# Ledger of designs, part 45: peptides against a protein of PDB entry 6B4J

Target 1, 315 residues: chain A of PDB entry 6B4J
Amino acid sequence: DITMQWYQQLQDASMQCVLTFEGLTNSKDSQAKKIKMDLQKAATIPVSQISTIAGSKLKEIFDKIHSLLSGKPVQSGGRSVSVTLNPQGLDFVQYKLAEKFVKQGEEEVASHHEAAFPIAVVASGIWELHPRVGDLILAHLHKKCPYSVPFYPTFKEGMALEDYQRMLGYQVKDSKVEQQDNFLKRMSGMIRLYAAIIQLRWPYGNRQEIHPHGLNHGWRWLAQILNMEPLSDVTATLLFDFLEVCGNALMKQYQVQFWKMLILIKEDYFPRIEAITSSGQMGSFIRLKQFLEKCLQHKDIPVPKGFLTSSFWRS

## One batch from the design tools (peptide; made by RFdiffusion4, then SolubleMPNN)

Design b1_p13_2_s4 (from b1_p13_2, 4 letters changed)
Fold by OpenDDE base, seed 5:
Parts: structure tokens; C-alpha cells; sequence
Structure b1_p13_2_s4 (fold): chain B 315 residues (1-315), chain A 13 residues (1-13)
């Protein structure tokens, strides 16, 4: 399976990255530990500062991240920090930065859907300039949310239940599995972030270049989902999340083909979702149904709430 | 890509 090969390649690359900076992360030297912490903060704090407040602030954050990745010193925690402080500094920062972007998906976007867009546009812009960060974003995303690939992990003989639950994307702490609502909320956030990344370009970059991971991957994702058996509650939830965020962009890009896909979802795939939906899960199903019916009736997909406009970039 | 085209065909068939 080509999709699974791609998944595995990204995971392998991510694992190799971790191995490259193992010396930094495992060091007992006080100075090395200090450098590690400084680099980690420098990589992650700017991402946490991303907000919907002003385009100018977003540009400052972008410039800071780009400067750090370019080997330039940046101010962090009142100190000058550079990836040159350690030979493994760049690899470490790229990994932690990518991890933080995905974490903002599962936390910030999960709670505030509109946050997907400012986070995604920064991620997209950084990805364009630093392809390795993009690959690592995918690796982190795929590992935390296999539905972003998409694939559904299967239970293997001899596997511990907790390990299987983690493979499915659940958090398991002290032998207690995460509640389904919290799980779906985190998955939703990550899918929404992904759906935003594939459609957004950093406005101050070379927009004439091809998007490093553009809408064609969104179309691929939909195609793959439709070729898979639906998963109870998960499929209806994430399909809605995806279409709400990038449906408008897909409509504009693929036009007639997009509407054919939407009709296929309504007429062919919906009954399959319904067949596996319990009475307690009807909320997600109904939400998707109403969304699709409205879009098909009006022959339009609304621009998602939080979409960045020209006025945002002038602020 | 050939992959994307194949996936599109599968989804729309």
C-alpha cells in the first residue's frame, strides 16, 4: 500500500531525527542541559504565541522561527539562543518545532477552531522554507492522528490493549484510557489544522511556487476516506471537520469534481455511516448530514470562520 | 500524480 509506505517513511525519518540529537537530549552535562532547554523554549514559545489578533504579530513570530531555523541568534527568555550552540541543535529545534505545531492542533485548535488558520499559515510558510520541518509535522501528525493519513490501525495478535489504544490516537495514563469525547476533540483539532495547512500560503513568500503539501493532498485524503469503511463516530466527526475547514477551497479548486464527490458522500457513503452509528452518536452524524444538505442545496461551501482576510494582514 | 488519479477514480467509481 503506497499510503502506508509513505506513512512508514515519514515515521522512519522522524525516528532517525531523534537519534541524531540523542547526544543532546541524553547529556548529563549541565551546559548541554541548559542549551537543550533554551533551544526547546526558542522553538516552541513563538508557536504558542500565535493568535488571531494581528497579522503584524504573526509576521514577527514567523520571522523569529525562520531566523532560528536559519542559524541566526534569537532572543528567548532574556537570552540569546542559536541552533549553533550544539551540533545537534538544528535537528532538535526542527523536531520540537514540528511537534509543537501538531500539539497546537490537538490543544488550541481543538478548543478554538478558528485558531487553525493563523497556526496553519505559519506552518505552511515555514514548511516552504524548511521542508524537513514539514516532513516532521506530517510524521508527528500521522502518529498522533492516524486518521490524517488516513488509516485505521488494527489490533495485532499479542498486542497489549493500551498499545493498541495509543496507536489509535488515544491517550492512556495510569492504565486509564482517554474519554471518547476528549479523544475526538483532539483528533478534530489536528484534522482541522491539517485541512488549513494544505490550503494556505504564507503571503510574504514566493506564492508562485507550488505548495509543498497542497490541496491535492486534501483531495487524496477524501478519496482515501471514501474508500475505507467508516469508523463509528470518528468518520462522521472528522469528515465534517475536514470539509468545514477546506471544503470551500476544494470547491474552488476542483469545481465539478468536488460536487461529484459531495454527492457521492451523501448518496453512497452516508448510508454506510448511518449503518454503524448508534443512537448515542447521532449528533456527529446529524451535524455532517445537515452540513452536506445545506451545501448541496445552496451549491456553495461557506468560507470557514476564522479564515484570514486581507484586513488581517493589514493589522 | 498517478496515485492521485487512481484514488480519484476509485472514489468516483
Amino acid sequence: as target 1 above (315 residues)
Amino acid sequence: SSFLEEELKKALS
Scores: peptide ipSAE 0.024, ipTM 0.676, DockQ to the pose 0.211; fails the geometry check
Fold by OpenDDE base, seed 1:
Structure b1_p13_2_s4 (fold): chain B 315 residues (1-315), chain A 13 residues (1-13)
Amino acid sequence: as target 1 above (315 residues)
Amino acid sequence: SSFLEEELKKALS
């Protein structure tokens, strides 16, 4: 299975990255701890500052992140911080930065769907310049949201139920599993962020180059989802999230082929979703239904709310 | 469907 091999390779790379900077993370030295915290803040704070307010501010954030990853000193918390402060600094920063992007999907995008676009365009631009960050983004995303791969984790003999729940993407704290609505909300945010990343290019980069993880991966994702058995509530929710965010882009890219896929979703796959949908899950089902019907009727998918326009970049 | 399998193959190639 090529998809699972790809998944495993990314997870292995992520794990190896963690091992690489273990010296920094496990150090008992006060100076090393200080460096670690400074690097962590330098990597994550700019991402948290991403907003829909102004393109100029977004550019400043991008430049700061890029500078940090390039080994240049940046100001963070009133101090000069550089990845050169520790031999493992770059690996650590790349890992934490990637983790933070995914976390913004999990939290910010989950609550404010429009936030996907400014976060995604920065992530895409950084990925273009720093491919290792992109791989780590995928690794973090895949681990938290296996549906972004997509695959369905399986229960193995001897596995603890809580571990299986975590593999499925649920948070389990104090032997209490996360509520389904919160789970789906987080998964939605991550899928929406991913759907935004694969279609956006940083406007100030070399746009003549191929997107490092472009719409072809979106097409792959969609095809893979449709070749899998639907999951109750999950499939309807995430399929809607994905199509709402990148459906317009897929339509423009794949044209007639996209519409054939959409018809197939409506006619062949949707009944399979319906068959496993309980009365308590009708919300996500109906939302997907209405979306598909509107798109097919109008022969158009709207540009998603929050999509970055030329006016945004002039602000 | 044969269509989905074909599209998947294309997408993963």
Scores: peptide ipSAE 0.018, ipTM 0.604, DockQ to the pose 0.894
Fold by OpenDDE base, seed 2:
Structure b1_p13_2_s4 (fold): chain B 315 residues (1-315), chain A 13 residues (1-13)
Amino acid sequence: as target 1 above (315 residues)
Amino acid sequence: SSFLEEELKKALS
């Protein structure tokens, strides 16, 4: 399976990255610990500052992240911080930065869907300049949300139930599994972030270059989802999230082919989703149904709420 | 379903 090979390659690369900076993370030296903390803050704080308020602020955040990744010193916590402070500094920062982007999908976008766009455009722009960060974003995303690949983790003989639940993307704390609504909320945030990344380009970069992980991956994702048996509640939720965020972009890119896909979803895939939807899960199903019916009726998919306009970049 | 796979192939072609 080519998809699973790709998944595994990204996970292996991520694991190898962790191994490369173990010296920094496991060091008992006080200076190394200080460097680690400074680098971690420098990598993550700018991402947490991303907001929908002003394009100028977003540019400043982007420039700071790019400067850090380029080996330039940046101010963080009142200190000058550089990846050159440790031989494993760059690997560590790339890993933590990628992790933080996915975390913002999991938390910020989950709670505020419109936040997907400013986070995604920064992530896309950084990915364009730093491909390794992009690969690590995918690795973190795939691990937290296997549905972003997509694939469904399988229970293997001898596996602990909690480990299987974690593989499915659930958080398990003190032998208590996360509530379904919270699980779906986090998965939704990550899918929405991904759907935004694949369609957005940093406006101050070389836009003549090909997107490093563009809409073709969105098309692939849809194709793979539709080739899989639907999962109860999960498929209806994430398919809606994905289409609401990138459906307009896919429509513009693939035109007639996209509409054929939507018709296929409505006519062939919807009944399969319905067949596995319980009465308590009808909310997600109804939401997807209404969205698809509206889009097909109007022959249009709306631009998603929160999409960054020219006025945002002039702010 | 075989039909879905065929339609997807057509849509992706």
Scores: peptide ipSAE 0.019, ipTM 0.580, DockQ to the pose 0.318
Fold by OpenDDE base, seed 3:
Order: structure tokens, then C-alpha cells, then sequence
Structure b1_p13_2_s4 (fold): chain B 315 residues (1-315), chain A 13 residues (1-13)
């Protein structure tokens, strides 16, 4: 399976990255620990500062992240920080930065869906300039949300239930699995972030180049999802999230082909979702139903709430 | 469906 090979390749690359900077992360030297913490803060704080407030502020954040990844010193926590402070600094920062982007999907976007767009446009722009960060974003995303690949992890003989739950994307703390609503909320955030990344380009870059992970991957994702058996509650939730965020972009890109796909979703795939939907899961089901019906009726998919406009970039 | 299989193949190629 090509998809699983791709997944495994990214996970292997991520694992190798961790091994590469293990010296930095496992060091007991006080100076090394200080450098590690400074680099971690420098990589993650700018991402946490991303907001929908002003395009100018977003540009400043982007420039700071890019500068850090380019080996230039940046101010963080009142100190000058550079990836050159340690031979493993760049690998560490790339890994932590990618991890933080996915974390923002998991947390910030999960709670505030509109936050997907400013985070995604920065991530996309950084990915364009630093491909390794993009690969690591995918690796982190795939590990936390296998549905972003998409694939459904399977239980293997001898596997602990908790480990299987974690593979499915659930958080398990103190032998307690998270509630389904919280799980879906986090998965939704990550899918929404992904859907935003694949359609957005940093406006101040060379947009003539091919998107490093563009809408063709969105098309792939949809095709793969539709070729899989639906999961109870999960499929209805994430399919809606994905289409709400990038449906408009896919419509513009694929036109008639997109509408054919949408019709197939409504006529062929949706009944399969319905068949596995319990009475307690009707919320997600109804939401998807209403969305599909509205889009087909109006022959249009609305621009998602929070989509960045020209006025945003002038602010 | 044959359509989905075809589109999947195109998307993965």
C-alpha cells in the first residue's frame, strides 16, 4: 500500500530525527540543558503567538521563525538564541517547531476553528522554505491523527488496550481514556489545520512554485476516505470538518470532478455512514447531512469562516 | 466504485 509506505517513511524520518538530536535532549550538562530550553522556546513561542488580529503581526512571526531556521540569531525570552549554539540545534528546532504546529491544531484550532487559517498559512510558508519541517509536520500529524493519512490502526495480538487507544489517537492518562467528545474535538482541529495548510500559500513567497503539499493531497485524502469503510461518528465528523475548510478550494480547483465526488458522497457514501450511526451520534451526522444538502442545493460551497482576506494582510 | 478507484489512482500517482 503506497499510503502506508508513505506513512511509515515519514515516521521513520521523524524517528531518525529524534535520534539525531538525542545528545542534546538527553544531556545532563547545564549549558546543554539551557540551550535546549532556549531553542525549544524560540521554536514554539512564536507559533503560540499566531493570531487572527493583524497580518503585519503574522508576518513578523513568520520572519522570526524563518530567521531561526536559517541559522540567524533571534530574540527569545530576553536572550539571543541561535540553532548554531549546538550541532544538533537545527534538527531539534525543526522537530519542535513541527510538533508545535500540530499541537496548535490539536488545541487552538480545536477550540477556535477560525485559528486554522493564520496557523496554516505560516506553516505552509515555512514548509515551502524548509521542506524538512513540512515532513515533520506530517509525521507528527499522522501519529496524533491517523485519520489525516488516512488509515485506521488495527489491534494486534498481544497489544495492550491502552496502546491501541493511543494508536487510534486517544489520550490515555492514568489508565483513563479521554471522552469521545474531546477526542473528536482534537481530531477535528488537526484535520481542519491540515485542510487549511493544503490550500494556503504564504503571500510574500514565490507563489509560482508548486505548493509543497497542495490541494492534490486534499483530493487524495477524500478519495482514500471514500474508499474506506466509515467509522462511527469519526467519519461524519472529520469529513464535515475537511469539506467545510477546504471544500471551496477543492470546488474551484477540480470543478466538475469535485461536484461528481460530492454527489457520490451524498448518494453512495452517506447512507453507509447513516447505517453505522447510533442515536447518540446524530449530531455529527445531521451536521454533515445539512452541509451536503445545502452545498448541492446552492451549487456552491461557502468560503470558510476565518479565511484570510486582503484586508487582513493590509492590517 | 470504479470512479473512486480511478480518482484514487490518479491522486496517488
Amino acid sequence: as target 1 above (315 residues)
Amino acid sequence: SSFLEEELKKALS
Scores: peptide ipSAE 0.018, ipTM 0.624, DockQ to the pose 0.818

Design b1_p13_3_s1 (from b1_p13_3, 7 letters changed)
Fold by OpenDDE base, seed 1:
Structure b1_p13_3_s1 (fold): chain B 315 residues (1-315), chain A 13 residues (1-13)
Amino acid sequence: as target 1 above (315 residues)
Amino acid sequence: MEEVKKMLEEALK
């Protein structure tokens, strides 16, 4: 399976990255620990500062992240920080930055769906300039949300139940599995972030370049989802999240083909979702149903709430 | 429907 091979390649690259900077992360030396913490803060704090407030502030954040990844010194916590402070500094920063982007999907976007767009446009722009960060974003995303690949992890003989639950994307703490609503909320945030990334380009970059991970991957994602058996609650939830965020962009890109796909979802795939939907899961099902019916009736998919406009970039 | 299925199959290659 080509999709699973791609998944595994990204996971292997991520694991190799971790091994590469193990010396920095496992060092007991006080200076190395200080450098590690400074680099971690320099990589992650700017991402946490991303907001929907002003385009000018977003540009400053982008420039700071790009400068750090380019080996330039940046100010963080009142200190000058550079990836050159340690031979493993760049690999560490790339990994932690990518991890933080995905974490913002998992946490911030999960709670505030509109936050997907400013985070995604920065991530996309950084990915364009630093492809390794993009690969690591995918690796982190795929690990936390296998549905972003998409694939459904299977239980293997001899596997611990908790490990299987973690593979499915659940958090397990103190032998307690995460509640389904919290799980779906986190998965939704990550899918929404992904759906935003694949459609957005940094406006101050070289627009002549091809998007490093564009809408063609969104089309592939939909194709893969539709060729898989639906999962109860999960498929209806994430399919809605995906289409709400990037459906308008996909419509513009694929036009007639997109509408044919939506009809296929409604007429062929939707009954399969219904067949596995319990009475307690009707909320996500109904939400998807209403969305599809509205879009097909109006022959339009609305621009998602929070989509960045020209006025945002002038602020 | 067959056309869409074909399109989806091609997208997975």
Scores: peptide ipSAE 0.035, ipTM 0.749, DockQ to the pose 0.415
Fold by OpenDDE base, seed 5:
Structure b1_p13_3_s1 (fold): chain B 315 residues (1-315), chain A 13 residues (1-13)
Amino acid sequence: as target 1 above (315 residues)
Amino acid sequence: MEEVKKMLEEALK
């Protein structure tokens, strides 16, 4: 299975990265601990500052992240910070930065769907300049949201229930699994972020270059989803999230092929979703149904709310 | 639909 091989390769690379900077993370030396904390803040704080307010602020954030990854000193917490402060500094920063992007999908985008676009355009631009960060973004995303691959983890004999729940993407704390609504909210945020990344290019980069992880991966994702048996509530929710965010871009890119796929979803795949949908899960099902029907009727997919306009970049 | 299914299969390779 090519998809699972790709998944495993990314996870292995991520694990190897962690091992590479273990000396920095496990050091008891006071100076090393200080450097670690400074680097962690320098990597993560700019990402948390991403907002929909102004394009100029977004550019400042991008430039700061890029400078840090390029080995230049940046100001963080009133101090000058550089990845050159430790031999493992760059690996550590790349890992923590990627982790933070995914975390913003899990938290910020989950609560505010429009936040997907400014986060995604920065992530895409950084990925273009720093491919390793992109691979680590995928690794973190896939681990937290297997449905972004997509694959459905299976319960294995002898596996603890909690471990299986974690593999499915659930948070388990003190032997308590998170509620289904919170789980789906987090998964939705991550899928929406992913759907935004694959369609956005940083406007100040070299757009003549191929997108490092573009809409072709969105097409692949849809293909894989449609070739899998649907999961109760999950498939209807995430398919809607994905199409709402990147459906317009896919329509423009794939045109007639996109509409053929949408018809296939409505006529062939939708009955399979319906067959596994309980009365308590009709909300996500109905939302997807109404979206598909509206799009097919109008022969158009609307531009998603929060999509970055030219006016945003002039602000 | 058959054409789309074939296209989807090819996209997974």
Scores: peptide ipSAE 0.034, ipTM 0.746, DockQ to the pose 0.404
Fold by OpenDDE base, seed 4:
Structure b1_p13_3_s1 (fold): chain B 315 residues (1-315), chain A 13 residues (1-13)
Amino acid sequence: as target 1 above (315 residues)
Amino acid sequence: MEEVKKMLEEALK
């Protein structure tokens, strides 16, 4: 399976990255610990500062992240910080930065769907300039949300239930599994972030270049989802999230083919979703149904709320 | 629908 091979390759690359900076991570040296903390803050704080407030502020954040990844010193916590402070500094920063982007998906976007767009446009722009960060974003995303690949993890003989739950993307703390609503909320946030990344380009970059992970991957994702048996509640939820965020962009890109896909979802895939949907899970199903019916009726998919406009970039 | 299914299969190659 090509999809699973791709998944595994990204996970292997991520794992190898962790191994490359183990010296920095595991160092008992006081100076190394200080450097690690400074680098971690320098990588993650700018991402946490991403907001919908002003395009100019977003540019400042982008420039800071790019400068850090480029080996330039940046100000963080009142100190000058550079990845050159340690031989493993760049690998560490790339990993932590990618991790933080995905974390913003599962936390910030999960709670505030509109936050997907400013986070995604920065992530996309950084990915364009730093491909390794993009691969690490995918690796983190896939690990936390296997549905972003997409695949459904299977229970293996001898596996602990908690480990299986974690593979499915659930958080398990103190032998307590995450509630379904919180789980779906986090998964939704990550899928929405992903759907935003694949369609957005940093406006101050070289937009003549090919998107490093563009809408073709969105098309692939949909194709893979539709070729899989639906999972109760999850498939309906995430398919809606995905289409709400990137459906307009996919419509513009794929035109007639996109509409054929929507018809296929309505006529062929919906019955399969319905067949596995319990009465308590009808909310996600109904939401998806209503969305698709509205889109098909109007022959249009609305631009998602929070989509960045020219006015945003002038602020 | 068959055309779409074929298209989807091709997209996965």
Scores: peptide ipSAE 0.036, ipTM 0.753, DockQ to the pose 0.433
Fold by OpenDDE base, seed 2:
Structure b1_p13_3_s1 (fold): chain B 315 residues (1-315), chain A 13 residues (1-13)
Amino acid sequence: as target 1 above (315 residues)
Amino acid sequence: MEEVKKMLEEALK
């Protein structure tokens, strides 16, 4: 399976990255510990500062992240921090930065869907300049949300139930599995972030270059989802999330082919979702239904709420 | 539907 090979390659690359900076992370030396913490803060704090407030602030955040990744010193916590402080500094920062982007999908976007766009445009822009960060974003995303690949993890003989639950993306703490609503909320945030990344370009970059992970991957994602049996509640939720965020962009890109796909979803795939939907899961199902019906009726998918406008970039 | 299936298959290559 080509999709699973790609998944595994990204996971392997991520694991190799971790091994590369293990000396930095496991060091007992006080200076190394300080450097680690400084680099971690420098990589993650700017991402946490991303907001929908002003384009100018977003540019400053982008420039700071890019400077850090470029080996330039940046101010963090009142100190000058550079990846050159340690031979493993760049790998560590790239990994932690990518992890933080995915965490913002998992947490911030999950709670505030509109936050997907400013986070995604920064992530996309950084990915364009730093491809390794992009690969690591995918690796983190795929591990936390296998549905972003997409694939459904299977229970293997001898596997602990908790490990299987974690593979499915659930958080398990003190032998208690995460509630379904919280799980779906986190998955939704990550899918929405992904759907935003694949369609957005950093406006201050070289727009003549091809998007490093563009809408063709959105098309692939839909194709793969439609080739899979629906999963109860999950498929209806995430398919809606994906289409709400990037459906307009896919419509513009693929035109007639997009509408053929949407009809296929409505006529063939949607009944399969319905067949596995329980009475307690009707909320996600109804939401998807209403969305599909509205889009097909109007022959249009609306621009998602929170989409960054020209006025945002002038602020 | 067959055309769409082919399109989907091509997208997975």
Scores: peptide ipSAE 0.036, ipTM 0.752, DockQ to the pose 0.492

Design b1_p13_3_s2 (from b1_p13_3, 7 letters changed)
Fold by OpenDDE base, seed 5:
Structure b1_p13_3_s2 (fold): chain B 315 residues (1-315), chain A 13 residues (1-13)
Amino acid sequence: as target 1 above (315 residues)
Amino acid sequence: MDFVKEMLEEALK
């Protein structure tokens, strides 16, 4: 399975990255600990500051992240911080930065769907300049949300139930599994972030180059989903999330082919979702149904709420 | 629909 090979390759690379900077993370030296904390803050705080307010502020954040990744000193917490402070500094920062982008999908986008776009455009721009960060973003995303690959983890003989739940993307703390609504909310946030990344380009970059992980991956994702058996509640939820965020972009890119795909979803795949949907899961089902029907009726998919306009970049 | 299915299969390669 090519998809699973790709998944495993990214996970292996991510694990190897962690091993590479373990000296920095495990050091008991006071100076090394200080450097680690400074680098961690420098990598993550700018991402947390991303907002929908002003394009100029977003550019400042982007420039700061790019400067840090380029080995230039940046101001963080009132101190000058550089990845050159430690031989493992760059690897550590790339890993933590990628992790933070995914975390913003999991938390911020989950709660505020429109936040997907400013986060995604920064992530896309950084990915274009720093491919390793992009690979690590995928690794973190895939691990937290296997449905972003997509694949459905299976229970193996001898596996602890909690471990299986974690593989499915659930948080398990003190032997208590996350509630289904919270789980789906987090998964939705990550899928929406991914759907935004694959369609957005940083406007101040070289747009003549190919997107490092563009809409073709969105097409692949849909293809893979449609070739899989639907999961109760999960498939209806995430398929809607994906199409709401990147459906307009896919429509523009693939045109007639996209509409054939959408018809296939409505006529062939949607009944399969219906067959596994319980009465308690009708919300996600109905939402997807209404979306598909509206889009097919109007022969249009609306631009998603929160999409960045020219006026945003002038602010 | 057959064309779409074929396209979907190719997209997975």
Scores: peptide ipSAE 0.025, ipTM 0.701, DockQ to the pose 0.450
Fold by OpenDDE base, seed 2:
Formats: sequence, C-alpha cells, structure tokens
Structure b1_p13_3_s2 (fold): chain B 315 residues (1-315), chain A 13 residues (1-13)
Amino acid sequence: as target 1 above (315 residues)
Amino acid sequence: MDFVKEMLEEALK
C-alpha cells in the first residue's frame, strides 16, 4: 500500500531526526541545556503568536521563523539565538517547529476554527522554503491523527488496550482514556489545519512554483476515505471538517469532478455512514448531511469562515 | 500519491 509506505517513510524520517539531535536533548551540560531551551523557545514562541489580527504581524512572525531556519540570529527571550549555537541545532529546531504547528492544530484550531488559516499560511510558506519542516509536520500530524493519512490503526493480538487507544489518537492518562468529544475536537482541529495548509500559499513567496503539498493531496485524501469503511462518528465529523475548510478550493480546482465526488459521497457513501451511526452520534451525521445537501442545492461551497482576505494582508 | 489521484480521476470521468 503506497499510502502506508508513505506514512512509514515519514515516521522513519521523524525518528531519524530525533536520533540526530539526541545529544542536544540528553546533554547534562549546563550550556547545552541553555542552548536547547533557547532554541526550543525560538522555534515555538513565534508560532504561538500567530493570530488573525494583522497581516503585517504575521509577516514578522514568518520572517523570524525563516531567519532562524536559515541560520541567522533571531531575538528570543531577550537573547540572540541561532541554530549555529550547536551542531544539532537545526535538526532540533525543525523538529520542534513542526511539532508546534501540529500542536496549534490540536489545541488552538480545535478551540477556534478560524485560527486554522493564519497558522496554515505560515506553515505552507515555511514548508515551501524548508521542505524538511513540511515532512516533519506530516509526520507529527499522522502520528497524532492517523485519520489525516488516512488509515485506521488496527488492534493486534497481545496489544494493550491503552496502546491501541493511543494509536487511534486518544490521550490516555492514568489509565483513563480521553472522552470522545475531546478526542474528536482535537482531531477536528488537526484535520482543519491540514485542509487549510494544502490550499494556502504564502503571498510573499514564489507562487509560480507548485505548492509543496497542495490540493492534489486533498483529492487523494478524499479518495482514500471513500475507499475505506466509515468509522462511527469519526468519519462524519472529519469529512465535514475537511470539506468545510477546503471544499471551496477543491470545487474551484476540480470543478465537475468535484461535484461528481460530492454526489458520490451523498448518495453512495453517506448511507454507509448512516448505517453505523447511533442515536447519540446523530449530531455529526446531521451536520454533514445538511452541509452536503446545501452545497448540492446551491451548486456552491462557501468560502470558510476565517479565510484570509486581501484586507487582512493590507493590515 | 499520484496513483490514487489518477485512479480517482479516471473513475470520475
């Protein structure tokens, strides 16, 4: 399976990255520890500062991240920080930066869906200039949200239930599994972020080049989902999240083919979702139903709330 | 990746 091979390759690359900077992370030297913390802050704080307020502020954040990844010194916590402070600094920063982007999907976007767009446009722009960061974003995303691949992890003989739950993306703490609503909220945030990344280009980059991970991956994702058996509550939730965020872009890109797919979803795949939907899960089901019906009726998918406008970039 | 896309595109022609 080419999808699973791709998944595994990204996970292997991520693991190799961790091994590369293990000297920095495991060092007991006081100076190395200081450098590690400075680099970690320099990589993650700018991402946490991303907001929907002003395009000019977003550009400043982008420039800082790009400068850091380019080996230039940046100001962080009142200190000058550079990846050149340690031979493992660049690998460490790339990994932590990618991890932070995914965390923003898991946390910020999960709570505020509109936050997906400013985070995604920065991530896309950085990915264009630093492909390794993009691969690491996918690796982190796939590990936390296997549905972004998509695949459904299977229970293997001898596996502990908690380990299986973690593979499915659940958080398990003190032998207590995360509540389903919280789980779906986090998964939704990550899927929405991904759906935003694949359609957005940094406006100050070279837009003549092909998107490093563009809408073709959205098309692939939908194809893969439709070829899988639906999962109770999860499929209806995430399919809606995905289509709400990138459906308009997919419509513009694939036109008639997109509408054929949407009809296929509504008439062929949707009954399969219905068949596995319990009375307690009707909310996500109904939401998807209404969305599909509205889109088909109007022959349009609305631009998602929070989509970045020209006025945003002029602010 | 491209294989899945192509397969879907062919199926939806």
Scores: peptide ipSAE 0.032, ipTM 0.713, DockQ to the pose 0.188
Fold by OpenDDE base, seed 4:
Structure b1_p13_3_s2 (fold): chain B 315 residues (1-315), chain A 13 residues (1-13)
Amino acid sequence: as target 1 above (315 residues)
Amino acid sequence: MDFVKEMLEEALK
C-alpha cells in the first residue's frame, strides 16, 4: 500500500543517511571524534533551548540552526563549529538535528504540551529551507511512533516479543518493557508535535510558498486513521491529542468538510472505539468524548493552549 | 498519501 511504501522509503533514506556518515561516527581518530562531538552539540543544543525563550530568542536559535545547515560557522561550546570540518558533517548534522526535534516531542512536549508550538515552528521553518531535515524528521517520527504514519505494526512469525514491542514504539531496556502510561505519554508528545508542525509556518520565511508538509497531511492522517480499526487506548489518546492541537486549524481550512468529518468520528467511529475500550482505559475515551461533544455543541474548536500569537513574536 | 485524502474528501462531499 502507498502509505507503507512511503514509510519504507523514508526509513531507507534515513538508513542511507546513517551509512553516509559512518566514517565520522566510527572513526577512532581523536580529531574526528572531537569534530563529531562538536557537530552533535551544535545541532542539538539550540533545539533544547527552544521551550524556554521569547520570540526574539527563538529567531536567534532558528538563525543559528540555519547557519549551521548552510555551511556557515557557528559558535558552540566556546568553539567555532562548521559542517565543513568533515565531508560527512552536513549529513550527520541533518540527521542529529532531525532526531533531536523528534526527541523533544517524546520528552519535552510529552511533559509540557504547550512546548509543541515553539519547537514545531522552528522545525517547520527549517524544513522549508532544508527538505532533507524534514524527511529525516518524518523518518525518526515514524520509527518511534508508527501511529504518526499511521499504521499498526503486526507481529510476524518468528519475531521476538521484544522486537515487536519496539516496533510498536515501546522502549525495552534490560528485557523490561516500558509502562503503558509512559508509552502513551511519549506517543502523545510526538503526535502533538507533528500536529503543530503541519499547521505552523516560520513567520520570517517566504509564506507565499506552500507548506512543505502542511495541513493536507493532517487531513490525510485523519483519513487513514478513520479507515483503520481502532487500537485499544492508543487511538482514543492520539486522536484527541491530534484534534486538540490542530483541530482549530483544520476547522478553518476545511470548514464544512471538517465538521462532516467530526460528525463521522462522533457517530460512526467513536462507537468502534468504545467497543474496544476497557474500564481501565476510560480516561482517554471520556476525554475524547467530552472534546467531541463540546466541539460539536459549540461548533468551534478552541485555539490550543500555547499557540503562538503576534505578541510572542514581538517579545 | 494523496489517495487517502482524496477518498475521505470525496466521501465527505
Scores: peptide ipSAE 0.034, ipTM 0.721, DockQ to the pose 0.218
Fold by OpenDDE base, seed 3:
Structure b1_p13_3_s2 (fold): chain B 315 residues (1-315), chain A 13 residues (1-13)
Amino acid sequence: as target 1 above (315 residues)
Amino acid sequence: MDFVKEMLEEALK
């Protein structure tokens, strides 16, 4: 399976990255620990500062992240920080940066859906300039949200239940699995972030270049989802999230083909979702139903709330 | 990935 090979390759690359900077992470030297912490903060704090307020601020954040990844010194915590402070600094920063982007999907976007767009446009722009960061974003995303691949992890003989739950994307703490609503909320945030990344380009980059991970991957994602048996509650939830965020972009890109796909979803795939939906899971089902019906009726998918406009970039 | 896209596009023609 090509999709699973891709998944595994990204996971392997991520694991190799961790091994590459293990000297930095495992060092007992006080100076090395300090450098590690400085680099970690320099990588993650700018991402946490991303907001929907002003395009100018977003550009500053982008420039700071790009400078850091380019080996230039940046100010962080009142200190000058550079990846050159340690031979493993760049790998570490790329990994932590990618991890933080995904975490913002998991947390910030999960709670505030509109936050997907400013985070995504920065991530996309950084990905364009630093492909390794993009690969690591995917690796982190896929690990936390296998549905972003998409695939459904299977229970293997001898596997602990908790490990299986974690593979499914659940958080398990003290032998307690998270509630389904919290799980879906986190998954939704990550899917929404992904759906935003694949459609957004950093406006100050070379727009003549192909998106490093563009709408074609959205089309692929939909195709893969439709080729899979639906998973109770999960499929309806994430399919809605995905279409709400990138449906308009897909409509514009694929036009008639998009509508054929949407009809296929409504007529062929949706009944399969219905068949596995329990009475307690009707919320996500109904939401998807209403969305599909509205879109098909109007022959339009609205621009998602929070989509960045020209006025945002002039602010 | 591109292969899946192409197949899907072909199927929807």
Scores: peptide ipSAE 0.032, ipTM 0.718, DockQ to the pose 0.186

